# Designs tried in a protein design run: peptides against a protein of PDB entry 7MKK. Part 7

Target 1, 71 residues: chain A of PDB entry 7MKK
Amino acid sequence: SMKEKVKAKLVEIRKFVPFIRRVRIDFQDTLSKVQGHRLDALVNLLDREDVSMSSLNKIEVIIDKLRTRFN

## One batch from the design tools (peptide; made by RFdiffusion4, then SolubleMPNN)

Design b1_p9_8_s1 (from b1_p9_8, 4 letters changed)
Fold by OpenDDE base, seed 3:
Structure b1_p9_8_s1 (fold): chain B 71 residues (1-71), chain A 9 residues (1-9)
Amino acid sequence: as target 1 above (71 residues)
Amino acid sequence: EDILSDLEL
């Protein structure tokens, strides 16, 4: 079901939460306040259980960009 | 807040 697929994808994406937190801290001085705030909000969003599949797909793209740029 | 909008990181 879509519900089970969402849960599975959320579990996989949450594996990158420590990485996102690390980027936020290590590059705090080179990020704008808005970008820093959005990274904080992204971490908070991934603590939720009511995130849609479309949102999770967008988050996956964001994480890919972060991995390319900061790792 | 739509944190996904205009995020360029």
Scores: peptide ipSAE 0.272, ipTM 0.836, DockQ to the pose 0.168
Fold by OpenDDE base, seed 2:
Structure b1_p9_8_s1 (fold): chain B 71 residues (1-71), chain A 9 residues (1-9)
Amino acid sequence: as target 1 above (71 residues)
Amino acid sequence: EDILSDLEL
């Protein structure tokens, strides 16, 4: 079901929360306040249980960009 | 908040 797919994708994406937190901290002085806030919001969003598949797909792209740029 | 809008990361 779509619900099960969402749960599975959320579990996989949450594995990158520590990485997102490290990017936020390590580059705090080089990121704009807006960019830093967005990273914080991203982590908070991944704590939720009501995230749509559409949002998770977009988040996956963002994480891929972060991985490419930072580590 | 739409955190995904205009993300230039």
Scores: peptide ipSAE 0.271, ipTM 0.837, DockQ to the pose 0.166
Fold by OpenDDE base, seed 1:
Structure b1_p9_8_s1 (fold): chain B 71 residues (1-71), chain A 9 residues (1-9)
Amino acid sequence: as target 1 above (71 residues)
Amino acid sequence: EDILSDLEL
């Protein structure tokens, strides 16, 4: 079901929360205020249980961009 | 908050 797929994807994406937190801290002086705030919001979003598949797909793209830029 | 649309990074 879609519910099960969402749950599975959320579990996988949450594996990158430590990475996102690390980017936020390591590059705090380089990131703009809005970028830093959005990373904080992203971490908070991934702590929720009501995230849609559409949102998770967008988050996956964001994480891929972060991985490309910040290793 | 719409954090996904404009997040460039």
Scores: peptide ipSAE 0.263, ipTM 0.833, DockQ to the pose 0.194
Fold by OpenDDE base, seed 4:
Structure b1_p9_8_s1 (fold): chain B 71 residues (1-71), chain A 9 residues (1-9)
Amino acid sequence: as target 1 above (71 residues)
Amino acid sequence: EDILSDLEL
């Protein structure tokens, strides 16, 4: 079912939460307040259970961009 | 909105 697929995708995406948190901390002084807030919001979003597949696919792209920039 | 659009790094 789509619900099961969403749950599986969310589990995979959540593996990157520690990485996102490290980016937030390591670059706290470089990031603007709005960019820091956006990263915080991203982590908070991944803590939810009502995220759509569409949103998860967009988040995957965001994480790929973070990985490219911050390894 | 692109969350990282304003990142300079």
Scores: peptide ipSAE 0.245, ipTM 0.821, DockQ to the pose 0.169

Design b1_p9_8_s2 (from b1_p9_8, 4 letters changed)
Fold by OpenDDE base, seed 3:
Structure b1_p9_8_s2 (fold): chain B 71 residues (1-71), chain A 9 residues (1-9)
Amino acid sequence: as target 1 above (71 residues)
Amino acid sequence: EDILSDFTP
């Protein structure tokens, strides 16, 4: 079901929460205020259980960009 | 709020 697919996707994406937190801290002085706020909000969003598949797919793209730029 | 719409890392 879509519900089960969302849960599975959320589990996979949550594996990157420590990475996102590390980027936020290590590059705090390089990130704009808006970028920093967006990363904080992203971490908070991933703590929720009511995230849509469309949101999770967008988050995956953001994580890929972060991995490319910040390793 | 859609936090992803204008975010470019």
Scores: peptide ipSAE 0.098, ipTM 0.743, DockQ to the pose 0.164
Fold by OpenDDE base, seed 4:
Structure b1_p9_8_s2 (fold): chain B 71 residues (1-71), chain A 9 residues (1-9)
Amino acid sequence: as target 1 above (71 residues)
Amino acid sequence: EDILSDFTP
């Protein structure tokens, strides 16, 4: 079911929460206030259980961009 | 709020 697929995707995306937190901390002075806020909100979003597949796919793209830039 | 809107890492 789509619900099961969403749960599985959420589990995979949550593996990157520690990475997102490290980017937020290590580059706090480099990131704009809005970028920092969005990263904080992103972590909070991944703590929820009502995230759509569409949102998870967008988050995956953002994480890929972060990985490319910050390794 | 769309937290992903215009986010450029």
Scores: peptide ipSAE 0.094, ipTM 0.736, DockQ to the pose 0.163
Fold by OpenDDE base, seed 5:
Structure b1_p9_8_s2 (fold): chain B 71 residues (1-71), chain A 9 residues (1-9)
Amino acid sequence: as target 1 above (71 residues)
Amino acid sequence: EDILSDFTP
């Protein structure tokens, strides 16, 4: 079901939470205030269970960009 | 809050 697919995707995306936290810390001085705030919000969002598949797909793109730019 | 604005293609 779509619900099961969302749960599975959320589990996979959550594997990158430590990475997102590391970027937030390691690059805190180079990130803009709004970028830092967005990373914090992103981590908080991933603590929720009511995230849509559309949002998860967009988050995956964010993570890919972070990986490219920061490590 | 739109946390995705600068991260979407």
Scores: peptide ipSAE 0.105, ipTM 0.745, DockQ to the pose 0.226
Fold by OpenDDE base, seed 2:
Structure b1_p9_8_s2 (fold): chain B 71 residues (1-71), chain A 9 residues (1-9)
Amino acid sequence: as target 1 above (71 residues)
Amino acid sequence: EDILSDFTP
C-alpha cells in the first residue's frame, strides 16, 4: 500500500538525519540564515509521522544534492 | 511553510 511505502521511505530518509545535522553545524557560517533555517526545518519535518510521499521524494532530492556537495 | 519550495544547497 501507499501507506506502507511512505513508512518504508521515511525510515530510509531518516537515516540521513545525522548527516543533515552535521551539514547544518559544520557549515553554519557558510550557509545563509534561510538555508540554515530550512535544514533545521527539514530535520523537524522528518520527525513527523504524517509526511507525504511527495514531500519525501523532494527531501530525497535535497539529500542527494547535500551529499554531492558536502560529502 | 513549504521548506522545500526554493531550497538550493
Scores: peptide ipSAE 0.112, ipTM 0.748, DockQ to the pose 0.165

Design b1_p9_8_s3 (from b1_p9_8, 5 letters changed)
Fold by OpenDDE base, seed 5:
Structure b1_p9_8_s3 (fold): chain B 71 residues (1-71), chain A 9 residues (1-9)
Amino acid sequence: as target 1 above (71 residues)
Amino acid sequence: EDILSSLEL
């Protein structure tokens, strides 16, 4: 079911939460205040269980960009 | 909150 797929995707995306937190901290002084806030919100969002597949796919793109830019 | 809007990093 789609519900099961969302749960599985969320589990996979959550593996990157430590990385997102690290980027937020390590580059705090080079990020804009808005971008820093959005990264904080992103981490908080991933604590939720009601995230849609559409949102998770967009989050995956964001994580890919972070990985490319900040390693 | 739309955290995805303009989050181009």
Scores: peptide ipSAE 0.255, ipTM 0.830, DockQ to the pose 0.188
Fold by OpenDDE base, seed 3:
Structure b1_p9_8_s3 (fold): chain B 71 residues (1-71), chain A 9 residues (1-9)
Amino acid sequence: as target 1 above (71 residues)
Amino acid sequence: EDILSSLEL
């Protein structure tokens, strides 16, 4: 079901939360305040259980960009 | 806030 697919994707994306947190901390002085806030919000969003597949797909793109830029 | 619409790094 779509519900199961969403939950599975959320589990996979959550594996990158530690990475996102490290980026936020390690590059705090180089990120704009807005960018830092957005990363914090991203982590908080991933703590939720009611994120849509559409949102998760967008988050995946964001994480891919973070990985490319920061490791 | 809709962070997904504007988050660009």
Scores: peptide ipSAE 0.260, ipTM 0.831, DockQ to the pose 0.169; fails the geometry check
Fold by OpenDDE base, seed 1:
Structure b1_p9_8_s3 (fold): chain B 71 residues (1-71), chain A 9 residues (1-9)
Amino acid sequence: as target 1 above (71 residues)
Amino acid sequence: EDILSSLEL
């Protein structure tokens, strides 16, 4: 089901939460206030259980961009 | 939050 797929994808994406947190800290001085706030919000979003597949797909793209730039 | 559509890093 879609619900099961969402849950599985959420589990996979959550593996990158420590990475996102690390980017937020390590590059705090070079991030704008809005960028820092958005990274914090992203981590908070991934703590939720009611994230849609559409949102998870967008988050995946964001994480890929972060990995490209910061790792 | 508009984070998903506007975050550009």
Scores: peptide ipSAE 0.262, ipTM 0.833, DockQ to the pose 0.200
Fold by OpenDDE base, seed 4:
Structure b1_p9_8_s3 (fold): chain B 71 residues (1-71), chain A 9 residues (1-9)
Amino acid sequence: as target 1 above (71 residues)
Amino acid sequence: EDILSSLEL
């Protein structure tokens, strides 16, 4: 079901939460306030259980870009 | 909110 697919994707994406948190901390002095806020918002979003598959697919792309830029 | 839409680093 779509519900099960969403749950599975969320589990996989959440594996990168520690990485996102490290980017937020390691580059805190370089990031603008809005960029830092957006990273915080991303982490908070991934803590929710009502995220759509569409949003998760977008988040996956964002994480790929973060990985490219920040290791 | 546009998540990371303006991240330039």
Scores: peptide ipSAE 0.262, ipTM 0.833, DockQ to the pose 0.203

Design b1_p9_8_s4 (from b1_p9_8 with F3I A5S)
Fold by OpenDDE base, seed 2:
Structure b1_p9_8_s4 (fold): chain B 71 residues (1-71), chain A 9 residues (1-9)
Amino acid sequence: as target 1 above (71 residues)
Amino acid sequence: EDILSDFEE
C-alpha cells in the first residue's frame, strides 16, 4: 500500500538525520541563518509520522545535494 | 514556511 511505502521511505530517510544534524552544526558559520533554520526544520519534519511521499522525495533530493556539498 | 525552498534549484 501507499501507506506502507511512505513508512518504508521514512525509515530510510531518517537514517540521514544524524548527517543533517552534523551538517547543521559543522557548517553553522557558512550557512545563512535561514538555511540553518531550515535544516533544523527538516530534522523536526522527519520526527513526524504524517510526512507525505512528495515531501520525502524532495527531502531525498536535498540529502543528495547535502552529501555532494558537505560529504 | 517552505522548508525546502533554499535547497531546491
Scores: peptide ipSAE 0.096, ipTM 0.726, DockQ to the pose 0.226
Fold by OpenDDE base, seed 5:
Structure b1_p9_8_s4 (fold): chain B 71 residues (1-71), chain A 9 residues (1-9)
Amino acid sequence: as target 1 above (71 residues)
Amino acid sequence: EDILSDFEE
């Protein structure tokens, strides 16, 4: 079901939460205020249970870009 | 493209 697919995707994406938190801390002085806020919001979003598949796919792209730029 | 824009509160 779509519900099961969303749950599975969420589990996979959550594996990157520690990485996002490290980027937020390690580059805090380099990131703009709005960028820092957006990273915080990204982590908060991944704590929710009502995230759509569309959002999860977007987050996956974000994580790929973060990995390329920051590590 | 602003990579973080979609996840600002």
Scores: peptide ipSAE 0.089, ipTM 0.722, DockQ to the pose 0.490
Fold by OpenDDE base, seed 3:
Structure b1_p9_8_s4 (fold): chain B 71 residues (1-71), chain A 9 residues (1-9)
Amino acid sequence: as target 1 above (71 residues)
Amino acid sequence: EDILSDFEE
């Protein structure tokens, strides 16, 4: 079901939470204040259970961009 | 708040 697919995707995306947290800390002075805040909010979003597949797909793209820029 | 917008295309 779509519900089970969302749950599975959420589990996979959550594996990147430590990476997002590391970027937020290591590049705090490089990121804009807005970007830093949004990374914090992104981590908080991934703590929720009601995240849509659409949001998870967008988050995956964001993680890819972060990996490109910040290793 | 659109927390994703800064990192989207």
Scores: peptide ipSAE 0.094, ipTM 0.724, DockQ to the pose 0.227
Fold by OpenDDE base, seed 4:
Structure b1_p9_8_s4 (fold): chain B 71 residues (1-71), chain A 9 residues (1-9)
Amino acid sequence: as target 1 above (71 residues)
Amino acid sequence: EDILSDFEE
């Protein structure tokens, strides 16, 4: 079901939460206040259970970009 | 707010 697919995707994306938190901390002085806030909000979003597949796909792209920028 | 906007595209 779609619900099961979302749950599976969420589990996979959550594996990157430690990485996102690390970027937030290591680059706190480089990131703008808005960017830092958005990373915090992103982590909070991934703690929720009501995240859509569309959002998860967008988040995956963002994680790829973060990996490219912050290795 | 759009929490993803700075990191999109």
Scores: peptide ipSAE 0.099, ipTM 0.736, DockQ to the pose 0.227

## One batch from the design tools (peptide; made by RFdiffusion4, then SolubleMPNN)

Design b1_p10_1_s1 (from b1_p10_1, 3 letters changed)
Fold by OpenDDE base, seed 5:
Structure b1_p10_1_s1 (fold): chain B 71 residues (1-71), chain A 10 residues (1-10)
Amino acid sequence: as target 1 above (71 residues)
Amino acid sequence: SLIDEISSIF
């Protein structure tokens, strides 16, 4: 079911939360205030259980951008 | 939406 797919995707995406937190901390002085706030919001969003598949797919793209820029 | 704003990080 789509619900089970969402749960599985969320589990996989959450594996990157430590990485996102590390980027936020290690590059805090380089990131703009807006960028920092958006990273904080991203982490907070991934703590939720009601994230849609559409949102998860967008988050995956965001993580890819972070990985490209920050290792 | 929030996710759209977050998507504009870079």
Scores: peptide ipSAE 0.380, ipTM 0.871, DockQ to the pose 0.900
Fold by OpenDDE base, seed 1:
Structure b1_p10_1_s1 (fold): chain B 71 residues (1-71), chain A 10 residues (1-10)
Amino acid sequence: as target 1 above (71 residues)
Amino acid sequence: SLIDEISSIF
C-alpha cells in the first residue's frame, strides 16, 4: 500500500538524519542563519510520523544537494 | 509550505 511505501521511504530517509545534523554543526560558520534554521527544521520534520511521499521525495533531493556540497 | 522553504536552501 501507499502507506507502507511511505513508511519504508521514511525509514530510508531517516538514515541521513545524523549526516544532516553533522552538516548543520560542522558548517555552522559557512551556512547562513536561514540555511541553518531550515536544516534544523528538516531534522525536526523527519522526526514526524505524518510526512507525505511528496515531501519525502523533495527531502531526498535536498539530501542529494547536501551530499554533493558537503560530503 | 515548510518543505518548499527547506527545498530552497540551495
Scores: peptide ipSAE 0.378, ipTM 0.870, DockQ to the pose 0.862
Fold by OpenDDE base, seed 2:
Structure b1_p10_1_s1 (fold): chain B 71 residues (1-71), chain A 10 residues (1-10)
Amino acid sequence: as target 1 above (71 residues)
Amino acid sequence: SLIDEISSIF
């Protein structure tokens, strides 16, 4: 079901939360305030259980971009 | 939306 797919994808994406947190902190001086805030919001969003598949797909793209820029 | 705002990080 879509519900199970969402749950599985959320579990996989959450594996990158520590990475996102590290980017947020380690590059705080380089990031703009708005960029930092958006990273905080991203982490907070992934703490929720009611994230849609559409949102998770977009988050996956964001994480890919972060990985490209921040290793 | 929130996700669209977050998506505009870079």
Scores: peptide ipSAE 0.380, ipTM 0.871, DockQ to the pose 0.898
Fold by OpenDDE base, seed 4:
Structure b1_p10_1_s1 (fold): chain B 71 residues (1-71), chain A 10 residues (1-10)
Amino acid sequence: as target 1 above (71 residues)
Amino acid sequence: SLIDEISSIF
């Protein structure tokens, strides 16, 4: 079901939360306030259970961008 | 939306 697919996707995406937190901390001085706030919001969003598949797919792209820029 | 705003990080 779509519900199960969303749950599985969320579990996989959440594996990157420590990485996102690390980027936020390690580059806090070089990130703009807006960028920092958006990273915080991203982490908070991933703590929720009402995230759509569409949103999860967009988050995956964001994580790919972060990985490209910050390893 | 929130996710669209977050997507504009970089």
Scores: peptide ipSAE 0.380, ipTM 0.871, DockQ to the pose 0.900

Design b1_p10_1_s2 (from b1_p10_1 with E2L Y5E)
Fold by OpenDDE base, seed 1:
Structure b1_p10_1_s2 (fold): chain B 71 residues (1-71), chain A 10 residues (1-10)
Amino acid sequence: as target 1 above (71 residues)
Amino acid sequence: SLIDEISEIF
């Protein structure tokens, strides 16, 4: 079901939460205030259980961008 | 939406 697919994708995406947290901390002094807030919001969003497949797909793209920029 | 705002992070 779509519900189970969302759950599985959420589990995979959550593997990157520690990475996102590290970017937020390690680059805090070089991130703008709004960038920091958006990273915090991203982490908080991934703590939720009601994230849609559409949102998870967008988050995957965001993480790819973060990985490219921050290694 | 929130996710759309976050998507504009960079």
Scores: peptide ipSAE 0.448, ipTM 0.892, DockQ to the pose 0.902
Fold by OpenDDE base, seed 4:
Structure b1_p10_1_s2 (fold): chain B 71 residues (1-71), chain A 10 residues (1-10)
Amino acid sequence: as target 1 above (71 residues)
Amino acid sequence: SLIDEISEIF
């Protein structure tokens, strides 16, 4: 079901939460205030259980960009 | 939406 697919994808995406948190901290002085806020919001969003598949797909793209830029 | 705003991080 779509619900199970969402749950599975959320589990996989959440594996990157520690990475996102480290980017936020390690580059706090480099990131703009709005960028920092957006990273915080991203982490907070991933703490939720009502994230849509569409959102998770977009988050995956964001994480890929973060990985490319911040290793 | 929130996710769209977050997506504009870069």
Scores: peptide ipSAE 0.448, ipTM 0.892, DockQ to the pose 0.873
Fold by OpenDDE base, seed 3:
Structure b1_p10_1_s2 (fold): chain B 71 residues (1-71), chain A 10 residues (1-10)
Amino acid sequence: as target 1 above (71 residues)
Amino acid sequence: SLIDEISEIF
């Protein structure tokens, strides 16, 4: 079901939470206040259970951009 | 939405 697919996708995306937290800390001096706030919000969003598939797909793109820029 | 704002991180 779609509900099962969302849960599975969320589990996979959450594997990147430690990476996102590391970027936020390691590049704190380089990031603007707005960028730092957005990273914090991203981590907080992934703690929720009511994230849609649409949002998860957008988050996947964001993580890809982070990986490209911050390794 | 929040996710759209976050998407503008760069």
Scores: peptide ipSAE 0.442, ipTM 0.891, DockQ to the pose 0.871
Fold by OpenDDE base, seed 2:
Structure b1_p10_1_s2 (fold): chain B 71 residues (1-71), chain A 10 residues (1-10)
Amino acid sequence: as target 1 above (71 residues)
Amino acid sequence: SLIDEISEIF
């Protein structure tokens, strides 16, 4: 079901939360204030259980961009 | 939306 797929994808995406937190802190002086705030918001969003598949797909793209730029 | 705003990080 879509519900189970969402839960499974959320579990996989959450594996990158430590990476996102590291980017936020390690590059705080390089990131703009807006970028830092958006990273904080991203982490907070992933703490929720009501994230849609559409949002998770967009988050996956964001993480890919972060990985490309920050390791 | 919130996710769209976050997507504008770069």
Scores: peptide ipSAE 0.445, ipTM 0.891, DockQ to the pose 0.903

Design b1_p10_1_s3 (from b1_p10_1 with Y5E E8S)
Fold by OpenDDE base, seed 5:
Structure b1_p10_1_s3 (fold): chain B 71 residues (1-71), chain A 10 residues (1-10)
Amino acid sequence: as target 1 above (71 residues)
Amino acid sequence: SEIDEISSIF
């Protein structure tokens, strides 16, 4: 079901939360305030259980960009 | 939306 797929994808995406947190901290001085806030919002979003598949797909793209830029 | 705002991080 879609619910099962969302749950599974959320589990996979959450594996990157430590990475996102590290980017937020390690590059705090080089990130703009807006960028920092958005990273915080991203982590907070992934802590919730009501994230849609659409959002998770967009988050995957964001993480890919973060990985490209920050390892 | 929240996700759209986050998506605009770069």
Scores: peptide ipSAE 0.688, ipTM 0.938, DockQ to the pose 0.873
Fold by OpenDDE base, seed 2:
Structure b1_p10_1_s3 (fold): chain B 71 residues (1-71), chain A 10 residues (1-10)
Amino acid sequence: as target 1 above (71 residues)
Amino acid sequence: SEIDEISSIF
């Protein structure tokens, strides 16, 4: 079911939360305030369990971009 | 939306 797919994808995406947190902290001085806020918002969003598949797909793209830029 | 704002990070 879509519900189970969402849960599975959320579990996989959450594996990158520590990475996102490290980017937020380690690059705080080079990130703009709005960028820092958006990273915080991203982590907060992943703490929730009502995230849609559409959002998770977008988050996956964001994480890919973060990985490209920050390792 | 929230996700769209986050997506605009770069």
Scores: peptide ipSAE 0.689, ipTM 0.938, DockQ to the pose 0.873
Fold by OpenDDE base, seed 3:
Structure b1_p10_1_s3 (fold): chain B 71 residues (1-71), chain A 10 residues (1-10)
Amino acid sequence: as target 1 above (71 residues)
Amino acid sequence: SEIDEISSIF
């Protein structure tokens, strides 16, 4: 079911939360205020249970961009 | 939306 697919996707995406938190902290001085806020919002979003598959797919792209820029 | 705003991080 879509519900089970969302659960599985969320579990996989949440594996990157520590990475996102580290980017936020390690590069705090070089990130703009709005960029820092958006990273915080991203982490908070992934703590919720009401994230759609559409959002999770977008988050996957965001994480790929973060990994590219921040190794 | 929230996710679209976050997506515009860079």
Scores: peptide ipSAE 0.688, ipTM 0.938, DockQ to the pose 0.872
Fold by OpenDDE base, seed 4:
Structure b1_p10_1_s3 (fold): chain B 71 residues (1-71), chain A 10 residues (1-10)
Amino acid sequence: as target 1 above (71 residues)
Amino acid sequence: SEIDEISSIF
Protein backbone atom coordinates (compact mmCIF):
# COMPACT_ATOMS: atom_id res chain seq x y z
CA SER B 1 0.00 0.00 0.00
CA MET B 2 0.97 3.63 -0.38
CA LYS B 3 0.93 3.96 3.40
CA GLU B 4 3.49 1.18 3.74
CA LYS B 5 5.65 2.69 1.00
CA VAL B 6 5.62 6.06 2.72
CA LYS B 7 6.60 4.50 6.03
CA ALA B 8 9.47 2.59 4.46
CA LYS B 9 10.80 5.61 2.59
CA LEU B 10 10.49 7.83 5.64
CA VAL B 11 12.62 5.36 7.62
CA GLU B 12 15.30 5.47 4.93
CA ILE B 13 15.28 9.24 4.57
CA ARG B 14 15.47 9.73 8.34
CA LYS B 15 18.87 8.04 8.28
CA PHE B 16 20.19 11.31 6.86
CA VAL B 17 18.90 13.49 9.71
CA PRO B 18 22.23 13.36 11.57
CA PHE B 19 23.98 14.50 8.40
CA ILE B 20 21.54 17.39 7.94
CA ARG B 21 22.07 18.43 11.57
CA ARG B 22 25.84 18.39 11.09
CA VAL B 23 25.62 20.55 7.98
CA ARG B 24 23.43 23.00 9.89
CA ILE B 25 25.95 23.30 12.73
CA ASP B 26 29.26 22.98 10.89
CA PHE B 27 28.34 25.55 8.27
CA GLN B 28 26.21 27.84 10.39
CA ASP B 29 28.51 30.80 9.75
CA THR B 30 28.54 30.14 6.00
CA LEU B 31 24.81 29.58 5.54
CA SER B 32 22.46 32.52 5.44
CA LYS B 33 19.87 32.86 8.18
CA VAL B 34 17.13 31.71 5.82
CA GLN B 35 19.16 28.70 4.71
CA GLY B 36 19.72 27.71 8.31
CA HIS B 37 16.03 28.06 9.01
CA ARG B 38 15.19 25.88 6.03
CA LEU B 39 17.53 23.15 7.25
CA ASP B 40 15.87 23.31 10.66
CA ALA B 41 12.49 23.07 8.98
CA LEU B 42 13.67 20.06 6.99
CA VAL B 43 14.71 18.21 10.15
CA ASN B 44 11.42 19.10 11.82
CA LEU B 45 9.47 17.93 8.79
CA LEU B 46 11.18 14.53 8.91
CA ASP B 47 10.15 14.19 12.55
CA ARG B 48 6.48 14.29 11.55
CA GLU B 49 4.25 11.41 10.49
CA ASP B 50 2.14 13.25 7.91
CA VAL B 51 4.78 13.52 5.18
CA SER B 52 3.55 12.63 1.69
CA MET B 53 5.38 10.51 -0.85
CA SER B 54 5.65 13.59 -3.04
CA SER B 55 7.38 15.47 -0.26
CA LEU B 56 9.70 12.55 0.49
CA ASN B 57 10.77 12.45 -3.15
CA LYS B 58 11.58 16.15 -3.03
CA ILE B 59 13.46 15.69 0.24
CA GLU B 60 15.56 12.99 -1.38
CA VAL B 61 16.63 15.49 -4.03
CA ILE B 62 17.45 18.07 -1.37
CA ILE B 63 19.62 15.57 0.50
CA ASP B 64 21.44 14.68 -2.71
CA LYS B 65 22.21 18.36 -3.22
CA LEU B 66 23.43 18.68 0.36
CA ARG B 67 25.68 15.66 -0.06
CA THR B 68 27.13 17.08 -3.25
CA ARG B 69 27.89 20.43 -1.65
CA PHE B 70 28.84 19.39 1.88
CA ASN B 71 29.94 15.75 1.40
CA SER A 1 4.02 24.93 0.28
CA GLU A 2 6.21 23.89 3.19
CA ILE A 3 8.37 21.51 1.17
CA ASP A 4 8.68 24.01 -1.68
CA GLU A 5 10.04 26.61 0.73
CA ILE A 6 12.59 24.12 2.03
CA SER A 7 13.50 23.08 -1.51
CA SER A 8 14.49 26.67 -2.27
CA ILE A 9 17.44 26.37 0.11
CA PHE A 10 19.87 26.74 -2.79
Scores: peptide ipSAE 0.689, ipTM 0.938, DockQ to the pose 0.881

Design b1_p10_1_s4 (from b1_p10_1, 3 letters changed)
Fold by OpenDDE base, seed 4:
Structure b1_p10_1_s4 (fold): chain B 71 residues (1-71), chain A 10 residues (1-10)
Amino acid sequence: as target 1 above (71 residues)
Amino acid sequence: SLIDEISKIF
């Protein structure tokens, strides 16, 4: 079911939360205030249980960009 | 939406 697929994808995406948190901290002085806020919002969003598949797909793209830029 | 705003990070 779609619900099961969302849950599975959320579990996989959450594996990157520590990475996102480290980017936020390690590059706090480099990131703009709004960029830092958006990273915080991203982490907070991933703490929720009502994230849609559409959102998770977009988050995956964001994480890929973060990995490219911040290793 | 929230995710759309977050996506503007770069």
Scores: peptide ipSAE 0.724, ipTM 0.944, DockQ to the pose 0.881
Fold by OpenDDE base, seed 1:
Structure b1_p10_1_s4 (fold): chain B 71 residues (1-71), chain A 10 residues (1-10)
Amino acid sequence: as target 1 above (71 residues)
Amino acid sequence: SLIDEISKIF
């Protein structure tokens, strides 16, 4: 079901939460205030259980960009 | 939406 697919994708995306947290901390001095806030919001969003497949797909793109920029 | 705002991070 779509519900189970969302759950599975959420589990996979959550594997990157520690990475996102590290970017937020390690680059705090080089990130703008709004960038820091958006990273915090991203982590908080991934703690939720009601994230849609559409949102998860967008988050995957965001993580790819983070990985490219911050290794 | 929230995700759309977050997507503007870079």
Scores: peptide ipSAE 0.725, ipTM 0.944, DockQ to the pose 0.941
Fold by OpenDDE base, seed 5:
Structure b1_p10_1_s4 (fold): chain B 71 residues (1-71), chain A 10 residues (1-10)
Amino acid sequence: as target 1 above (71 residues)
Amino acid sequence: SLIDEISKIF
């Protein structure tokens, strides 16, 4: 079901939470204040159980961009 | 939405 697919994708995306947290900390001086705030919000969003598939797809794009820029 | 705002990170 779609619900099961969402849960599975959320599990996979959550594997990147430590990476996102590290980017936020390690590059705090490089990131703008608003960029830091958005990373904090991203981590908080991934702690929720009710994230939609559309949101998860957008988060995947964000993570890809983070990986490209920050390894 | 929240995700739309977050997506503006870059």
Scores: peptide ipSAE 0.724, ipTM 0.944, DockQ to the pose 0.879
Fold by OpenDDE base, seed 3:
Parts: structure tokens; sequence; C-alpha cells
Structure b1_p10_1_s4 (fold): chain B 71 residues (1-71), chain A 10 residues (1-10)
């Protein structure tokens, strides 16, 4: 079901939370205040259980961009 | 939405 697919996708995306947290800390001086706030919001969003598949797909793109820029 | 604002990070 779609519900099962969303749960599975969320589990996979959450594997990147430690990476996102490290980017936020390691590059705090390089990031603008608004960029730092958006990273914090991203981590907080992934703590929720009511994230849609649409949002998870957008988060995957964001993580790809983070990986490209911050390794 | 929140995700749309977060997506503007870069």
Amino acid sequence: as target 1 above (71 residues)
Amino acid sequence: SLIDEISKIF
C-alpha cells in the first residue's frame, strides 16, 4: 500500500539525519542564518510521522544537493 | 509549505 511505501521511504531518508546534523554543525560559519534554520527545520521534519511521499521525494533531492556540496 | 521553504536552502 501507499502507506507502507511512505513508511519504508521515511526509514531510508532518516538514515541521512546524522549527515544533515553534521553539515549544520561543520559548516555553521559558512551557512547563512536562514540556511542554518532551514537545515534545523529539515531535521525536525524528519522526526515526524506524518510526512507525505511528495515531501519525502523533495527531501531526497535536498539531500542529494547537500551531498554534492558538502560531500 | 514548510518543505517548499526548506527546498530554497540553496
Scores: peptide ipSAE 0.724, ipTM 0.944, DockQ to the pose 0.879

